# Ledger of designs, part 102: peptides against a protein of PDB entry 3B8E

Target 1, 230 residues: chain A of PDB entry 3B8E
Amino acid sequence: PFLIFIIANIPLPLGTVTILCIDLGTDMVPAISLAYEQAESDIMKRQPRNPKTDKLVNEQLISMAYGQIGMIQALGGFFTYFVILAENGFLPIHLLGLRVNWDDRWINDVEDSYGQQWTYEQRKIVEFTCHTPFFVTIVVVQWADLVICKTRRNSVFQQGMKNKILIFGLFEETALAAFLSYCPGMGVALRMYPLKPTWWFCAFPYSLLIFVYDEVRKLIIRRRPGGWVE

## One batch from the design tools (peptide; made by RFdiffusion4, then SolubleMPNN)

Design b1_p17_7_s3 (from b1_p17_7, 11 letters changed)
Fold by OpenDDE base, seed 3:
Structure b1_p17_7_s3 (fold): chain B 230 residues (1-230), chain A 17 residues (1-17)
Amino acid sequence: as target 1 above (230 residues)
Amino acid sequence: LLEKARELAELAVELLL
């Protein structure tokens, strides 16, 4: 989010405090829950990792995590962001380069895509209105990410959902997201304005896309062992 | 106190991110 904010000079899509709530709040329990996952059925058919040559985090894992899944997650968040701003009169093309004028408190006549003028206060309200839906979008796509991380090669349908700690993690992150989105005073404390319940559903297509993408990837790996897709 | 907590949180974010 912040990289695109700088590169494209768009209004801030996700608040800094909100990012901390993701990294330290919603993601912590789910990540820990993966340590309690049952071994895959084929684990004993794999050779032990060579600790001298094989890194725990390899280029392939980085490519998968950041280059594929992370990009889909980011696209989901930005989709929600652009939809909200478009509903408020700011089309995606108009947002490019707008940050400089958007963040200037002395400019009270920033025009939207329809020629409507926006005061600084009005612009900040709509900006902060984007932060909560972006956050919730990330949580919803992380449901899929957590589920696909249960296995490396086997389908989630083969592995099943037997990890009670993982299930608890999914509920915990969702409950925390709901608390941060709807608790009175969060707008003042975290600059997270109340979320319309409809925005929870904006991420669902992306969550499904992540899930389907990884299941297809795992299917290809199972059918073509030792392929470039591993 | 809330404003100070927010400033501290923002500062912590700037340092961590």
Scores: peptide ipSAE 0.013, ipTM 0.449, DockQ to the pose 0.023; fails the geometry check
Fold by OpenDDE base, seed 5:
Structure b1_p17_7_s3 (fold): chain B 230 residues (1-230), chain A 17 residues (1-17)
Amino acid sequence: as target 1 above (230 residues)
Amino acid sequence: LLEKARELAELAVELLL
């Protein structure tokens, strides 16, 4: 998120406080829940890792976590961001380079794509209105990410949803996201303004994409063992 | 020290994003 903010000079898509709420709030219990997942049925058929040649964090893991899944998550967040700003009169092309004027408190006549002028206070309300749906979008795509992390090779449909701690984690992160989004005073305390319930659905295509992508990946691994995708 | 801790925290947040 911040790399695109710096490179494209767009208004801030996700605030520092919302990021801390993801890293320290919504992601902790789900991550811990994976320690209680049942072993895959074929785990004892796999050779042990060679500690001299095989790294715990390999290029394949980095590619999947940051290069593929992380990019799909970021795209989901940015999609929500661009839709909200477009509904408020700021088309994506108009956002390029706008940050400098957007963040200047002394400029009260920033024009949108339709010639409407926006005060500093109005712009900051719209910016903070984007932060909450971006945060919620990340939580919704994290549902898919957590579910795909249950297995390395087997389908989630083969593994099933038997881990009660993981199910609790999914409800906990969702309840926390709803609390941070809708609790009175969060706009002042965390700069998280309430979002329309419809914004929760903006992430669903990306969550589905993550799930389908990983199931296809796992299917390829099962059919062609020893490929570069394993 | 508090300013430096804040700068490091901000940098850490930037690196995590």
Scores: peptide ipSAE 0.007, ipTM 0.379, DockQ to the pose 0.022
Fold by OpenDDE base, seed 2:
Structure b1_p17_7_s3 (fold): chain B 230 residues (1-230), chain A 17 residues (1-17)
Amino acid sequence: as target 1 above (230 residues)
Amino acid sequence: LLEKARELAELAVELLL
């Protein structure tokens, strides 16, 4: 998100407080829950990793985490961001380079895509209105990410949802996201303005895409062991 | 100044995250 903010000079899509709420709030219990996941049925049939040749974090894991799943998550967040701004009169093409004028307190006549002028205060309300739905979008795509991280090779349908700590983590992150989004005073305290309940559904296609993509990946790995898809 | 410092700190944390 921040790289696109710098490169494209768009209004800030995700605030620092929301990022901290993801990293320290919603992601902690889910990440810990993976340590309690049941071993895959074939784990004892695999050769042990060679510590000298086989890195724990290899190029393939980085490619999967950042180049594939992370890109889908980022696209989901940006989709929500662009939809909210478009509903408020700012089309995606108009946002390019707008940051300089957007963040200037002395400019109170920033035009939207329809020629409507926006004061600094109005622009900041719209910006902070984007932060909460972006945050919620990340939480919703993380449901799929957490579920696919249960296994490297076996389907989630083969592994099942037996990890009670993971299930608790999914409820905890969702409850925390709802609390941060709707608790009175969060707009003042955290600059997280309440979102319409409909925005929770904006990420669902991306969560489904992540899930289907990884299940297809795992299916290919099971059918062609030692392939480039591992 | 405190608001600008907060904005800069927010930007710095966003750069680090």
Scores: peptide ipSAE 0.008, ipTM 0.382, DockQ to the pose 0.027
Fold by OpenDDE base, seed 1:
Structure b1_p17_7_s3 (fold): chain B 230 residues (1-230), chain A 17 residues (1-17)
Amino acid sequence: as target 1 above (230 residues)
Amino acid sequence: LLEKARELAELAVELLL
């Protein structure tokens, strides 16, 4: 989100507070829950990692985390962001380079794609209206991310959902996201304005895409061990 | 307090990013 904000000079798609709420709020319990996950059925059949030659974090893991899953997550967030701004009169092409004027408190006549003028206060309301849906979008795609992280090779259907702490983590992150989105005063406190319930569904296709993509990846790994996908 | 918490949060993100 922040890289595209800098490169494209668009209005801030995800606020700093919302990022902290993800990294320190919603993702902590889910991440800890993975420590309690049952080992994969084949774990004792795998060769131990050679500490001298094998990196714990390899290029394949970086490619999977940032280059694949992270990109799908970012696309989901930006899709939600662009739809909200388009519904408020700002088409995606008009947002390019708009940041400088958008963030200027003294410019109160920033035009949208339809020639409507927006005050600084109005622009900040619509910007912050994007932050909460983007945050919720990340939480929804994190459901899929957490579930796919249960295993490296086995299907989630083979592993099952027996980790009660992980299930609790999914509930906790969702409850926290709902609390931050709907609790009175969060708009003032955290710049998290109330979200229309329909926006929760905006991320579902991307969450499903992540899940299907990883299940297909794991299927390929199971059928062709030692491939470039592993 | 909320404004200070926000400022601290913004600062923390600026330091992490």
Scores: peptide ipSAE 0.009, ipTM 0.461, DockQ to the pose 0.024; fails the geometry check

Design b1_p17_7_s4 (from b1_p17_7, 11 letters changed)
Fold by OpenDDE base, seed 3:
Structure b1_p17_7_s4 (fold): chain B 230 residues (1-230), chain A 17 residues (1-17)
Amino acid sequence: as target 1 above (230 residues)
Amino acid sequence: KLEEALKLAKLAVELLL
């Protein structure tokens, strides 16, 4: 979020405190839960990793995590952000370069895409209204990401959902997201204003996309072992 | 190990984005 905020000079899509809540709050328990996942059925058919030649984090993993899944997650968050701002009169094209005037407290006549003038206070309310739905969008796409991370090669349908700690992690991150989104005082403490329940569903297409994409990838790997998709 | 790396990578992307 912050890189696009700088590069595109758009209003801040996700607050720094909210990012910390993702990194330290919602992601930790799901992350730990994967250490308790059952081995894939074919694990004993794979050679042990050579610690001298095989890195734990290889280029393929970085490409998959950052270049594919991470980009889909980012697109999901930004989609939610752009929809909220468009509903408030700011079309995506109009947001480009707007940050300088948006963040200036002395400018109280920033025009939206329809010529409506917005005060500094009104603009900050809209900005902080985006933070919570962006955060919730990330949590919803994290469900799919956690589930697809259960296996490298086998389908999730072959592996099943037997890891109780992973299931607990999904509930924990969802409960934390609901707490941060709806608890009184979060608007003051975290600049996370309450969101309409409908915003939870905005991320579902992206969560489904991540899941389907990875299942198709795993299917290709199973059908063509040693292919460029590994 | 790959799962930890994917999580760290996801976390890093979430921090960077």
Scores: peptide ipSAE 0.006, ipTM 0.336, DockQ to the pose 0.030; fails the geometry check
Fold by OpenDDE base, seed 1:
Formats: C-alpha cells, sequence, structure tokens
Structure b1_p17_7_s4 (fold): chain B 230 residues (1-230), chain A 17 residues (1-17)
C-alpha cells in the first residue's frame, strides 16, 4: 500500500494504525494457531533440510509470500480502495498525483473526476472511509492465506480443518475486524469509519483466487516433485 | 505537529512494512 502511495502520489489507501491492527491484532492469533496444526501425512517421508546448505527462508518462499500471495492481497486491497474512491467521484486516473493537494488542509476546493469540490474534511472522511474496507479486505484475504499455510504440499481438502485453534483464530480476526469497523468511537480513536456490510464481499474474489492459486500450486508440486514451483 | 508526526511515523512504519 505505502509504496504505491509514494510512487503514484495517491491518497493514503491504508492507515498506519490500520496496518498495526493487522500485524499486531488480526494476524497474531491466526499465526500462532499454525503451531497447533497437524503435521502433513508425508512429513516423516521428507528428508530434513541440510542446515548448512538449505536456507529456512529461500527465494521460493519469498517469491510465494511477497511476490505471489502478497501481491494478490495488495491487489485486493487496492481494488477495494479504487472502488470506494470511484463511488465517491474519484476515478483511479484522477488520484494519480493528487496526494499533495489532497493532504493540504488549506485547499478546500479539490475537484473530483466530475468537477465536484471537496473540502479537506470531506476528503479525510472519504480517505478514512477507505481504510476500514482495505483493512477488512486484508482480513478476508488472510482467511485464505491462513488456510493455505496449513500445508506445504497436501491439499487443504486432504489436511482438513481439524485445528480448532486455527478455526478460533479465523473467528477472532473476523470478530476483531468487525469490532474495529463498527464499534462506536473507532472513527475518532483509530480513524476507522464504519463500512457498509457489502464491502466485506469485495475481497471474496481475491480470497478465492489465493485459495485456488495455492491449491493449483500444491497440485503441481504433488504431480511434479522437485519443480521450481515447490 | 502531533498529526504531522503521526503522519510521518505512519509513513515510516508503512515503509518498513
Amino acid sequence: as target 1 above (230 residues)
Amino acid sequence: KLEEALKLAKLAVELLL
């Protein structure tokens, strides 16, 4: 989010407080829950990594985490962001370079794509209106991310959803997301304004995409062991 | 000043993330 904010000079798509709520709030219990996941059925058939030659975090894992899944998550968030701003009169092309004027409190006549003038307060309301749905979008795509992290090779359908702590984590992150999105005063405290319930569904295609992508990846790994996809 | 510092800190954290 932030890299695009700098490069494209767009209004801030995701708040720092919101990012902290993701990294320290919604992701903690889900991540810890993976420690309680049952081992894959073939784990004892795999040779241990050589600690001298094999990196724990390799280029493939970095590519998977940041280059693949992380990019899909970011695209999901930005999709939600652009849709919200477009619904408020700011088309994506108009957002390019707008940040400087957007963030200037002395400019109260920033025009949208339709020539409507926006005060600083109105612009900040719509900006902060983007933060909560972006956050919720990340939580929804994290459902898929958490589920795909249950296994390295086996399908989730083979592994099943027996980890009760992981299931609890999914409910916890969702409940926390709902609390942060709808609790009175969160707009003042966290700059997280309430979102329409329909915004929860904006991420679902991306969550499904992540899930399908990883299942296809795992299928390829199972069919072609030792491939570059592993 | 606090809002600007929070914005800058926000920016810095978002750069680190």
Scores: peptide ipSAE 0.014, ipTM 0.368, DockQ to the pose 0.029; fails the geometry check
Fold by OpenDDE base, seed 2:
Structure b1_p17_7_s4 (fold): chain B 230 residues (1-230), chain A 17 residues (1-17)
Amino acid sequence: as target 1 above (230 residues)
Amino acid sequence: KLEEALKLAKLAVELLL
């Protein structure tokens, strides 16, 4: 999110507080829950990792995490961001370079894509209105990410949902996201303005895309062991 | 200056996260 904020000079898509709520709040219990996942049925048929040659974090894992799944997550968040701003009169192309004027409190006549002028206060309300839906979008996409992380090779349908701690983690992160989004005073305390319940569904296509993509990837790995897709 | 510093600090925290 932040790289696009700098490069494109767009209004801030995700606030610092929302990032902290992801990293320290919603991601913590789900990440720990993966330690309790049952071993894949074929794990003992695989050769042990060679600690001298096989990196624990390899280029393929980095490419998968940041280059593939992380990009789909970012696209989901930005999609939600652009939809909210477009509904408020700011089309994506108009946001390019707008940050300088957007963040200037002395400019109270920033025009939207339709020629409507926006005060600094109005712009900040719209900006903070984007933060909570972006956060919720990440949580919804993380459901798929957590589920696909249960296995490296086997399908989730083969592994099943037997990890009760992972299931608890999914409920915990969702409950925390709902609490942060709807608890009275969060708009003042965390600058997380309440979102319409419909925004929870905005991320579902991206969550499904992640899930389908990873299941197809795992299917290819099972059919062609030792391929570039591992 | 303080607001710019706070914006930069916020930006730096957002960079680190």
Scores: peptide ipSAE 0.012, ipTM 0.342, DockQ to the pose 0.027
Fold by OpenDDE base, seed 5:
Structure b1_p17_7_s4 (fold): chain B 230 residues (1-230), chain A 17 residues (1-17)
Amino acid sequence: as target 1 above (230 residues)
Amino acid sequence: KLEEALKLAKLAVELLL
């Protein structure tokens, strides 16, 4: 999020507080739940890692975590951000370079794509209105990310959803996201303004994309062992 | 200067997370 904020000079898509709520709040219990996952049926057929040649974090893992899945998550968040700003009169092309004027409290006549003037206070309300749906979008795509992390090679349909701690984690992160989004006073305390319930659905295509992508990847690994994807 | 340093520190933490 911040790299695009700096490079494109767009209004801030995700606030610091919302990032901390993801990293320390919504992602912690789900991550711990993976330690309780059952071993895959084929784990004993895999050779042990060579500690001298095989890194714990290899290029394939970095590519999957940051280069592929992380990019799909970011795209989902930015999609929600651009839709909200477009509904408020700011088309994506108009946001490029707008940050400087957007963040200036002394400029009260920033024009949208339709020539409507926005005060500093109005702009900040819209910005903070984007932060909560972006956060919720990340939580919704994290559902898929957590589920795909249950297995390295087997399909999730082969593994099943037997891990009760993982199921609890999914409910916990969702309940926390709802609490942070809708609890009275969160707009003042965390700058998280309440979102329309319809915004929860904006992430669903991206969550499905993550799930389908990983299942296809795992299918390729099962059919062609020893490929660069493994 | 302290507010700018805090903003930069926040930004750096945000870039690492």
Scores: peptide ipSAE 0.014, ipTM 0.379, DockQ to the pose 0.024; fails the geometry check

Design b1_p17_8_s1 (from b1_p17_8, 12 letters changed)
Fold by OpenDDE base, seed 4:
Structure b1_p17_8_s1 (fold): chain B 230 residues (1-230), chain A 17 residues (1-17)
Amino acid sequence: as target 1 above (230 residues)
Amino acid sequence: ELEKALELARLAVEKLL
């Protein structure tokens, strides 16, 4: 998100505080919960990793985490961001290069795509209104990400949802996201303005996409062992 | 006063980041 903010010079899509809420708030318990996941049913049929040659974090894992899933997550967040700004009169094309004037507190006549002028305060309200839905979008997409991380090869339907700590983590991150989004004073404390409940559903297609994508990937791995997708 | 305190705390955190 921050890289696109710099490169495209768009209004800040995700605040530093919201990033901290993801990294230190919503992601910690879910990540820890994976340590308690049951071994895959076929684990004893696999050769042990060679600790001298096989990296724990390899190029395939990096590609999966950052190049595939991470990109879908980012697209989900940016989709929400662009929709909100478009609903407020700022079309995506108009946002390119707008950051300089957007962040200038002395410019109170920034025009939207329809010629409406926006004060600095009004612009910051809509910016901070984007941060919370972006954050929530990430949390909703993380549901799928966490679930797909339960296994490397087996389908989630084969593995099942037996890890109670993981289930707890899903509820915890969701409850925390709701708390941060709707608790009185969060707009002042965190600049996280409350979002309409409908914004929670905006992420669902991306969450589903991640889940389906990974299940298809795992299916291919099971049908074609030693393939490039493994 | 509480809102001002929260805002100041937020600004302090943002400056540290």
Scores: peptide ipSAE 0.027, ipTM 0.686, DockQ to the pose 0.021
Fold by OpenDDE base, seed 5:
Structure b1_p17_8_s1 (fold): chain B 230 residues (1-230), chain A 17 residues (1-17)
Amino acid sequence: as target 1 above (230 residues)
Amino acid sequence: ELEKALELARLAVEKLL
């Protein structure tokens, strides 16, 4: 989010406080739950890692985590961001370079794509209105990310959803996201304004994409062992 | 009172970042 904010000079898509709520709030219990996952059925048929040649963090892991899944998550968040701003009169092309004037409290006549003027207060309400749906979008795509992390090679359908701690983690992160989004005072305390319930569904195509992409990847690995994709 | 306390906590966190 911040890299695109700096490079494209757009209004801030996701606030620092909301990022901390993801990193320290919604991600902790789900991440811990993976330690309680049942071993894959074929794990004892795999050779042990060579500690002298094989890195724990390899290029394949970096490519998958940051280069592929992380980019799909970011695209989901930005999709929600652009839709909300477009519904409020700011088309994506108009947002390029707008940050400087957007963040200036002394400019009260910033025009949208339709020539409507926006005060500083109105712009900040719209910006903070984007932060909560972006946050919720990340939580929704994290459902898929957590589920795909249950296995390295086997399909999730082969592994099943038997890990009760992981199921609890999914409910916990969702309940926390709902609390942060709708609890009275969160607009003042965290700059997280309430979102329409329909915004929860904006991330579903991206969550499905992550799930399908990883299942296809795992299918390829099972059919062609020893490839770069493993 | 809770809203004021949370706002102060937010401001404190923002200063640390």
Scores: peptide ipSAE 0.014, ipTM 0.452, DockQ to the pose 0.021
Fold by OpenDDE base, seed 2:
Structure b1_p17_8_s1 (fold): chain B 230 residues (1-230), chain A 17 residues (1-17)
Amino acid sequence: as target 1 above (230 residues)
Amino acid sequence: ELEKALELARLAVEKLL
């Protein structure tokens, strides 16, 4: 999100404090829960990793995490962001290069795509209105990300949902996201303004896409062991 | 005063990250 903010000079999509809430709040318990996952049925049939030749974090893992899944997650967040701004009169094309004037507190006549002038305070309200839905979008796509991380090769349907700690993690991150989004004072404390409940559904297509994509990937790995997709 | 303190805290966190 921050890279696009800088490169495209768009209004800030996701606040730094909100990112911190993801990293330290909603993502920790789910990530820890993976340590309690049952071993895949064929794990003992796989050769151990050679610590001299096989990196723990390899190019394939980086490509999957950042180049594939992470990009889908980012697209989900940005979709929500652009929809909110468009509903408030700022079409995506109009946002390009707008940051400089957007963040200038002395400019109180920034025009939207329809010629309406926006004061600095009004612009900051709509910006902070984007932060919470973007955050919630990330949490919703993290549901799929967590579920796909249960296995390397086996389908989630083969593995099942037997990890009670992971299930707890899903509830915890969702409850925390709801708390941060709707608790009184969060708009002041964290600049996380309350969102309409409908915004929770904006990420669902992307969450489904992540899930389907990874299941297809795993299917390919099972059919073609040692391929570039592994 | 509380709002100002929270804003300052937020800004401080944002500067550290």
Scores: peptide ipSAE 0.006, ipTM 0.354, DockQ to the pose 0.023
Fold by OpenDDE base, seed 3:
Structure b1_p17_8_s1 (fold): chain B 230 residues (1-230), chain A 17 residues (1-17)
Amino acid sequence: as target 1 above (230 residues)
Amino acid sequence: ELEKALELARLAVEKLL
């Protein structure tokens, strides 16, 4: 989010404090829960990792995490962001380069895509209105990300949902996201304005896409062991 | 008073980060 904010010079899509709530709040318990996952049924057919040659984090893992899944997650968040701004009169093409004028408190006549003028205060309300839905979008896509991380090769349907700690993590991150989104004072504390309940559903297609994408990937790996997709 | 405290806390966190 912040990289696109700088490169495209768009209004800030996700606040710094909100990012910390993701990294330290919603993602921590789910990540820990993966340590309690049951071994895959084929694990004993795999040779032990060579600690001298095999890195724990390899290029393939980085490519999957950042290059594929992470990009889909980012697209989900930005989709929500662009929809909210478009509903408020700012079409995506108009946002390019707008940051400089958007963040200038002395400019009170920034025009939207329809020629409507926006004061600094009005613009900041719209900006902060984007932060909470973007955050919630990330949480919703993280549900899928957590579930797909249960296994490397086996389908989630083969592995099952027996990890009670993982299930707890899904509820915990969702409850925390709801707390941060709806608790009185969060607008002051975190610049997270209240979320319309409909925005929770905006991320569902992307969550489903992540899940389907990974299941297809795992299916390909199972059918063609040692392929370039592994 | 609570809102002021929350605002100060937010500003402090943002300054540290």
Scores: peptide ipSAE 0.026, ipTM 0.679, DockQ to the pose 0.021

